# Designs tried in a protein design run: peptides against a protein of PDB entry 6GMG. Part 17

Target 1, 331 residues: chain A of PDB entry 6GMG
Amino acid sequence: DSDDRVTPPAEPLDRMPDPYRPSYGRAETVVNNYIRKWQQVYSHRDGRKQQMTEEQREWLSYGCVGVTWVNSGQYPTNRLAFASFDEDRFKNELKNGRPRSGETRAEFEGRVAKESFDEEKGFQRAREVASVMNRALENAHDESAYLDNLKKELANGNDALRNEDARSPFYSALRNTPSFKERNGGNHDPSRMKAVIYSKHFWSGQDRSSSADKRKYGDPDAFRPAPGTGLVDMSRDRNIPRSPTSPGEGFVNFDYGWFGAQTEADADKTVWTHGNHYHAPNGSLGAMHVYESKFRNWSEGYSDFDRGAYVITFIPKSWNTAPDKVKQGWP

## One batch from the design tools (peptide)

Design b1_p11_1_s3 (made by RFdiffusion4, then SolubleMPNN; from b1_p11_1, 5 letters changed)
Fold by OpenDDE base, seed 5:
Structure b1_p11_1_s3 (fold): chain B 331 residues (1-331), chain A 11 residues (1-11)
Amino acid sequence: as target 1 above (331 residues)
Amino acid sequence: PQPSNFEPVPP
C-alpha cells in the first residue's frame, strides 16, 4: 500500500547538494538532495542540464525502483536478465552439507541455493553482453543492421546467445524500449542508443501453489540462469515478497540498484544507486533516502531476497544518466 | 507500477 506516497517537490536547477552521509561503506542522502545531485550530474540531455520534471520526480518517489526508473526512462520490465549459478556447488553442498543447528531441511536447501549464486559473475556476464550490444549498436542505423551486427559479434565469440530466436528478450529488447522509438531519443536509430545495466533483488518462493516451506525459505529451483547464456526467465517474478516465518514478520517486495554504463573494470569499485522505500514524509515510513553503494554493499543484499539478477536495457546516448564514471556521494 | 514498500535493513 502506497496511499501515503508523495511526489518530492521541485528543486532549483542550480541548487547544489548538501553533503552525503557515510553509512556502512555507502553514501546516503534524502531524496530531495539526490534530486539536486541528479540535476547537477545526471540530468543532461544533449549536453544541457535539465530540471527533474514532475513526472520524473513522481517515478523517483516509488523508492528503489524509482531510482532505476528515472535513470532508465521506463519502469523496469526485467526481461533481459542475467545471473550465474554454480550447479556443482549446489549439488555438492546438498549432498555433503548439513543443516545448521535449528535449521530445517527447507531452510537449508533454500540457503544453499542462495549461496550457489555468484553475484560478481552474474554482473560480469551482463557487462560482457552489454559490451557486445554496444558494438552492434555503434554503426547500425536501423534495427535490421543492429540485429545483423549482433549475430555476427556473437558468432565471432562463439556465444550461446547466438542460438536465441528473434522473439527472445535478447533480440527484442531494443525495439521494445520506448526511448528508442522517441523522436528526441533514438528515433529508431540504434547508433543513438547504448546498453545500460541495473540489478534486481527478489524472492524465489513466489508460487502461491507451491509449499509453504518454499514461500518461507525459498524455492531452490526457481529463477536459475540458463546454461551457456546466463539468461534468467523472469516471467514468474510478480514482486511477491518472502512469506513470514513468524507472526508479525514482513519482508520487502524487491530492491533495485542502478549501475548504468560505468567503465570501471574492477567490479568492487563500481557504484550502485538505490532507494530504501517510497517517499512518505508524512507517513510511517518517512522520507525516501537514496544510497550510493559499492558493489560489495549492493551484492550483499538482504534476508528478504534470495535471488539477484542483472538486467540490460537501453537509453539514448544523449542522456547522462549512465556516465562512464560515477562518483560516490557529495562532494 | 509497484513501489518499494519497506526500508531495507543494512547488512
Scores: peptide ipSAE 0.200, ipTM 0.821, DockQ to the pose 0.135
Fold by OpenDDE base, seed 3:
Structure b1_p11_1_s3 (fold): chain B 331 residues (1-331), chain A 11 residues (1-11)
Amino acid sequence: as target 1 above (331 residues)
Amino acid sequence: PQPSNFEPVPP
């Protein structure tokens, strides 16, 4: 129920943020203070600070997805998603492992599947692909040139993505990005765009036609990356939360974390920005909080979710929502 | 913290 969602008020452009609060290895602040930081650090268009618009504040108010929304410029479509799954580990554990005491077979299989995903490798795959895309973008002044460059780069690296269909999310992602077509954005010039990354946590057991056990404990076969490419088919992700396993239990639909285009080579040192819930200062949920987490904190996820995907999208290079260096907290 | 509890907006 988002009826009590409120758009945060405007913050003066020159208002400096209050210090963030440390919270379990994260930096935490209320949404209004994040807006202040955003205006100082991330708001720049063509090198000039911008006040967060009412529209952007409205997007942000949606919570974790709002953080990704305001920074990417569009509501996440999640079509170009990557993950890493250890098939051998999964098969071996199913064969040789045993359910824990009190654990059902379905619960065991769901857990084993979850544990067979490697968040770090998934993230690294997305970064690798984003780098390839950025090289393809840098000297391309039309989409055709971009696609040709991309194919060449993939061929040089013997990357399985070179075999993807021309209509796949991989090749169509740029043309489907609104900011690419905007006059003040890419203006249909790929060289004005850059690849950026965000992550989504979600539940695998979303198929209503599947067993109740899969909805409760996960679907071990769902949302696995394709071999070689690492691409995850996200078409069946309908933002359906995990089913309760006990009376009174409830789970959240998803979590989003914004990475952007940080150049830090050590994954553990990268910063992920995310929100807790939609902004409801007068409601039961309360004010939205924004967190800046290190990769370890982000990738841990919650019991609400058994899948993590790392998604590539594009933003104009003139935006500063995805800087090469992100500083955690304030100051 | 807990993740978002809201209805998504279609793109």
Scores: peptide ipSAE 0.098, ipTM 0.758, DockQ to the pose 0.303
Fold by OpenDDE base, seed 4:
Structure b1_p11_1_s3 (fold): chain B 331 residues (1-331), chain A 11 residues (1-11)
Amino acid sequence: as target 1 above (331 residues)
Amino acid sequence: PQPSNFEPVPP
């Protein structure tokens, strides 16, 4: 029940954060302290620090998705998602592998499917595509110029995305971004925008018409990337959690991690910002905490989820929510 | 929009 969600109070613009604390290789702090850090580091519009608005604080209070929301400027739509799946590994493991002791066939197949996704390759694909998009944006002053540049870049790289329909999420993503149309944002000028990345962890077995086994142990065929492009059809993701496998067991709906536009070439050194749950300081869940994790910590995920997607969206270059370098923790 | 009710568990 989200009825006990509370919007964090405003923090003075000049208030410095308290030190973050280490948490199993992550940097962790309470949401109020993250707001302080955000105002000092990420709040800049056209080089000027801004106090986090009430609206932004409300977005943030939604938990892990709130971190992505406040930094991207919109609630995640997840339309332009990428992943990597090793079909040969999947087939070979199904053929030659054996269920563990006490593992059902459905549980075995779900596990093998989960293990056949490569988070690092999925992330790399998203970064590759974001780089192509950024090159296409750089000198484009209208959408037509952007699309022409994008097609040329894809052709030069012999990328399968060049064959996508003009109405696909890939080509329509920029025009469907609210901040692109805003006067103080992109102002319909692609060269004022940049591509950014976030990640979503979720459950594959969301089809209520499917077998109970798929809902409990995963759907091996669900949310696979298209060959060549790496695009994942996210239309069937309805934020439905994994079904309990035993009485009293419960799973959560999703996890979101914010990457932005870091330039660190080593994936293992990239920083991902995420929250635990919605802010409920007077409720059973308690206050929201924010984590800054390395890629290894983020990509490991939890048993609640068997899919990871890396999603591209856009923000104005005038925003500082996606800097080239992200420092973990404070100071 | 749906909030998250996720609580991270230490590895």
Scores: peptide ipSAE 0.210, ipTM 0.814, DockQ to the pose 0.117
Fold by OpenDDE base, seed 1:
Structure b1_p11_1_s3 (fold): chain B 331 residues (1-331), chain A 11 residues (1-11)
Amino acid sequence: as target 1 above (331 residues)
Amino acid sequence: PQPSNFEPVPP
């Protein structure tokens, strides 16, 4: 129950974080210390450090989704999502593979489907699209110019996204971004905005009308990317967790990781910022912790989830929540 | 908005 969620207190703007370092690809710190780091590194508006506001601290207190929320400026809508699925591998493994000892047919199919997703290729697709969008934004001073640029870029690359409907989340994502319309944000000027990326891990077996086996072991056909575009229809994601497979087993609703706009070409060297749970220092869950994970640590995921999506949204260029380089920990 | 109640297992 989220009723025990608490907003972390304000931290002085000049307070430096306590030191922490990565271990086995992951750095960890308590939420209050992350706020200190955030104020020193990510808080800048037009080059000036800002204290994290009460509203932002409240957003952050929501856990892993809170990290994405405070850095993107909005609660994730997940409308523009990408993934990569190897259909040939999936079909071949189903045909020639065998269930493991004690594994049911449904469990086997769910596992094979999960393993047929390529997190790295999904991430690369999102980065490719974000790059195209950023080029389209660069010299566009109104939405019409942005859309025209985007179509031209897609045509030049022979990208299947050029065939998307004008009402598609792909074309409507910018206009639906609150910070684009804000006077101190984009002010309706696309050239003031940049594309950013976050990731969501979630469960495929969310259809309550489906079999219990799909809810327990996954729905092999759910949340697959469209061929050519890589777009994932996220409309059926209702944050429903995996059903228990044994008595006493429980699973969580989702995990979110913030990437932003890092320029590191090697996916394995990119840093993903996420949290464990909502901040409940006086509750059973305890204080929220923030993690800075390498891609391998992030993409590995957990048994709670069998899907990963890489989502594009936009933030003002004046924000420093998505710098070119992200470092783990604090010296 | 829904909060996260996930506690990741350390690597």
Scores: peptide ipSAE 0.189, ipTM 0.813, DockQ to the pose 0.118; fails the geometry check

Design b1_p11_1_s4 (made by RFdiffusion4, then SolubleMPNN; from b1_p11_1, 5 letters changed)
Fold by OpenDDE base, seed 1:
Order: sequence, then structure tokens, then C-alpha cells
Structure b1_p11_1_s4 (fold): chain B 331 residues (1-331), chain A 11 residues (1-11)
Amino acid sequence: as target 1 above (331 residues)
Amino acid sequence: AQPSNFEPVPP
């Protein structure tokens, strides 16, 4: 967080957005114009448009995480995270592969580990689990009924998640969601809630007690999904960026992308909404911009990051921040 | 205060 961060001003409820600009396969606009689109498309509570509140505009001003924050209703906790890692590919490449010219052993291992993650399979796992959760929510009017439904669904699918502890983030996620307890939200009724998905890109080499090489080139053993469940332990993610490998080089702490609850079956056609940085119109970074990217643009990430996680949380069904269909750009 | 982000460095 920076002192030059500014809350974007309010936009009239009926103001239509200006056209987005194309940018390398994604749609891009300034944050104020995204607020206009958000009010027209995503702001609805019980079917009625809402002006983005000062609090919501404040959340949004935080950058990429702000987009997820304003749409999910809470700052990301990242406790229920999924990924996919190909252990056989990793072992085979380490054994039979060779470092590139000028590549150190640590750099080689870090790169091989990064390339052994499958973003699409990780995303599909999260969608699979979200679907199971949504079925469990549908007819449950208290938490006990939800948990019973969830256990039954997992048993029917022979899913390894059925063996998770009752206190795990998987089973506790709903009751730990603020909007579930709100009178105008879930009101403690699971059937009024739905599962939604966002993604986080981050750096694996965050352990300050590890070697400098791991901090520069990645920790091949960090943030791997558990076999069978796909769950990633995110407890060691402290938003520490990659260490510079050359003088003057700097890296970003994280990137967040909002997916919500799109029903598009083709992952490549899904739309991910994210921001470039916190809003600083009077500072060196400038105004915040919002991007709506296809999965190919989102999942490729940046050299700043070597991990991707797909996280499940919940929002009230009365919110329209996670519609079945998301249209890229404007108009 | 919650963390914010900077603009990512291109690959």
C-alpha cells in the first residue's frame, strides 16, 4: 500500500461507459470507466442497479486485488486454493533435460518446476469443486445440511476431498464468509449463496531462510498441490516478490484475476478481470487501468510469478458480480 | 492496511 493511492470519484448511476481499447487480445480501460461498466452490468442487488459505494471504490483502488475485492465483497484470504502439478514431467525433465546456455542449475530447476504446473487443469479442478459446492448449497437451509450434502456429493464422486478434516478450509469456507452471515446476504442460509472463483499469480521463492538462488529462480518444492485433492497450502504466501537477478531489476508482489461463476465450458473463452496497479492519478504510477483478458492472456502470467492458484469463495446469489456470461470490453 | 499491487513486468 502506498500513500499516493486515491479513491476514484463516484460515477452517476446512469452514466454509460466509454468504449474499451483493445490491448494484445484483451480489453483495457481506465478505472473510472470500469466503475461505469460495473454499475451497468455487475452492481445489481436483487435485480436493481446500485451505485458503487465509497467503500467499494476504495477497495477497487488497490489494483488487481481490488477488482477481486469489490466483486467478492472481501479481501482475498486465499485459503481454498487449487492447482495442478505434473510430477512425472518434473522428474523426467530434471533427469533428462539440460540447462540452457548461461542458465544456472537453480534457474533450470525453477523453470522446470514452473513449467510442470498446468494452469488449465488447475482451473478445471477449481470449477469441478465449485460445481460440487453449488449442488450442496442448492437445497441446504442451514450449514449442517450444506455439509451433509457436500459429504454425499464427494462420496458419490469418490473425491479425495471427502477425507479432509472438518476444520479444513474446504469445509469451513462458507461459515467464514462475512456475506453469508449478513441479513441482506446469505442470512445464514446456504441456498442463498453460490461458489465463485478467482486466481492469484505469485512467487514460490518466499522463504527468507532458503538459499538466495531459490529466491531468485524459484523454489521447486513450494506451493505444490496435494495429490488427489489439488489443494494448495497458501499459508506461506506472504506477498513477497521475486528477488532481482540483475541490478535494477524489480518484480511485482502478485496478480489477481476475477472469474466469478461463468458457465462457459471452454476455458479459452472465459474472461478474467484484473488491474495493473493501485490507483495513483497524481503519482508516478498514474491512474489504475482495468483489463478484461481471455484465459490465454491471464494464464500466461509474467516472469514475476512462477505459481498460479485458483481460489474458491462465496457470494450471495442476489449479487450480480459473478454472472453466468461475461462480455469482454465495451460495447 | 491490505497490500496493493504494482504494474507487472512483461515476460
Scores: peptide ipSAE 0.176, ipTM 0.827, DockQ to the pose 0.121
Fold by OpenDDE base, seed 2:
Structure b1_p11_1_s4 (fold): chain B 331 residues (1-331), chain A 11 residues (1-11)
Amino acid sequence: as target 1 above (331 residues)
Amino acid sequence: AQPSNFEPVPP
């Protein structure tokens, strides 16, 4: 696996990035250059630029998840995840559609299920919820006040999330955020925190007790959002990749994209930051590259994955890892 | 150790 992973070296605080290069409609750079950009743009704590620490560089070296890790401050738990699934489309296509030439029934059903997810609506739901949470955080100086505000906001909007259990990831997410408890973070003050969003692409067919076909072609019933809330139960996501359909074929375990808290209303203009693989400059994979993609480029995903979730977590407002505007590339 | 990822295969 990542036995040859290497922590990128430190970059001088004042080192400016080299220009990013275009790659398939996105901006691309090597991880070391991303560190330079990160230090110039995203590193600020209370308005002060910071050098990326060794620990943060180590996190970043993990690949796509490392980008989300370094910007969110914690390894993704993925507990508060949202998606959108068109049940009617799914049922209709299964009923009226047919497998393509050479396509098995299982492959057909898996494909139809994948195509029944709407990434844009899933993202929109997460943004909606994050907005509600941010309003609830605004004047709350303890968790109780935050939760009360949140319930009121949900009631006003007649949102089904108001019916979630108090132990639900929806209500427990803030208290379970390490940076919320940190003295130089939230310091247990909700008003010092803000909701942020990242996305995960992963494989639905992870149940080892299920059929081989589901592991190869997807499980049409897995990781669907709950009606009304849009919540996805991510408890069965164990980072298991798609099973190969032929000898020598292999698939990636997951992909993570960092959005943060951009205010761009047009989803298509939002920027998603992600990495290709763990950093292995002396290994076969080579150096890690970081990509800044528009939503369409991110949401397109890969054949490795048939699910996309949009996850909410929290960071201190004093961090600049989730600015209102993200500029693609450099300069 | 936390999981890392490999380069995804293009569709």
Scores: peptide ipSAE 0.174, ipTM 0.825, DockQ to the pose 0.135
Fold by OpenDDE base, seed 5:
Structure b1_p11_1_s4 (fold): chain B 331 residues (1-331), chain A 11 residues (1-11)
Amino acid sequence: as target 1 above (331 residues)
Amino acid sequence: AQPSNFEPVPP
């Protein structure tokens, strides 16, 4: 999407990272230094460190989405997305609340909808589902066994996901994962795969046929999770940014944060890895920076976005891009 | 071509 995007150069496999710097509770570094850390910590295939390939470096150069791309092994499809929305809070606030001084009705409704999402509960739902999937994967040596295990697990927990159609993203996600089919990946063996999580922040008012107010202030009805399952229909997310409310104003198209498969039970202690923009060291944007943020910093988001989703995908267990523990920064 | 993060996200 950018003519001035540049692929970061290769880093020697044995080169150690420079120290990260703190930034508002985050750890920050330039993309080249993240590559060094990635090679030392996350690059392992079957226990062996790997140099980040040219292809992987190119993926990474795409910005925040590039961090998720390089660690998940595929460009995000966002098909298996979860969120939590408090319908009662939304209705109550609309009924009993009032616009702030200078706030339009549309702006008020958009804000109330945004505030009715619970990022922590959305994240916890995704973790819960990922845990169920991991149990189903553990002893399954073909897709049929995996699906049977899932159905059993969901039945035992009386989870509404048990009622999803066989073609639902929930059941089709594994078979649609390229690394599952790869000979050096899952090799069609579910027990070689594990569920991982990333998050996307985006704008709800993306429908060009809707009112200008929805595009400027949000669509209160868009991208809500289904009751019971928590599934979000992401089919209408086309990476369209928020519309300007004043001349010269511009908004970012999306933000992606990589979580992986951390086992830390306290959400506030989990680490999310993301980038600021595509890599353009010779352009106006400058070099890409990578941030490792705690959940509090990640989930806060920006005014550019009024939706957050927590997405499940799969990677081979032989990859070390999603370790059980992630250390923030360097050293 | 896949979409990129074409604008900076504040830290």
Scores: peptide ipSAE 0.166, ipTM 0.814, DockQ to the pose 0.157
Fold by OpenDDE base, seed 3:
Structure b1_p11_1_s4 (fold): chain B 331 residues (1-331), chain A 11 residues (1-11)
Amino acid sequence: as target 1 above (331 residues)
Amino acid sequence: AQPSNFEPVPP
């Protein structure tokens, strides 16, 4: 319950982290120790270490979303989301495949849809777009210049995103970023900003007007990327978890993973930072833990979720929450 | 056991 959430205490700026614990290819630590690491590695503003503020600690305490929140500077809006869906695979499997023993038709269709998403290709698309955006940002000193650069870059690459409406989240994302408008942030100068990536896992069957089967087993048609662009309409994502299929079963509403702006070309070597739940040291859930996972561990997800989206947002270049290289664990 | 997520409380 929200009433059990506690803001982690401040950590001294010079306190070094304790070693992380290895866990099935992940590095794990308690939230307090992550704060220590964050202050040493990610806290820098204009090259100077900063103590995590009370506000930032409060954001972090929200769990998996809190990790993305503290590093991106805002609660995720998820408006600029990408995925990859193999339509041919989906159609072929539905046509030629059959339900497993004991699997209902709805279960089968939901599973086939889930399996038709390619997390790696979705991530690659987001990285591609982020790269284009970063080039457009580089020498743009006002939004108009940024947008012009962006359109030119897209045209040069014959990218379908060039046909998006001016009001599309794709073109409006920068202006809608609070840190872009802040004096100590972007100060309305696109060249002071960079694109960053996080990922969200969630459930497709969120429409309460749909069948119970879709809520239990997934909506095969929901949250698919648009052809050519890879854009996912996230407007219908209301953080509704999967419906139970048996008594006592419960599912989590979402999972968030922070990637930032790592330059590692091998997706399998990229590090994703996420949390298990909101910080409740005196509650039933206990203290929040933070995980640093490789892409394989992150992209695997949970049975709670049948969709993954890779989202682009922006942070000031003066922040070090999205460094080129992320090292897993400590030391 | 592998790590698992629990429902966080959004703002």
Scores: peptide ipSAE 0.044, ipTM 0.728, DockQ to the pose 0.276

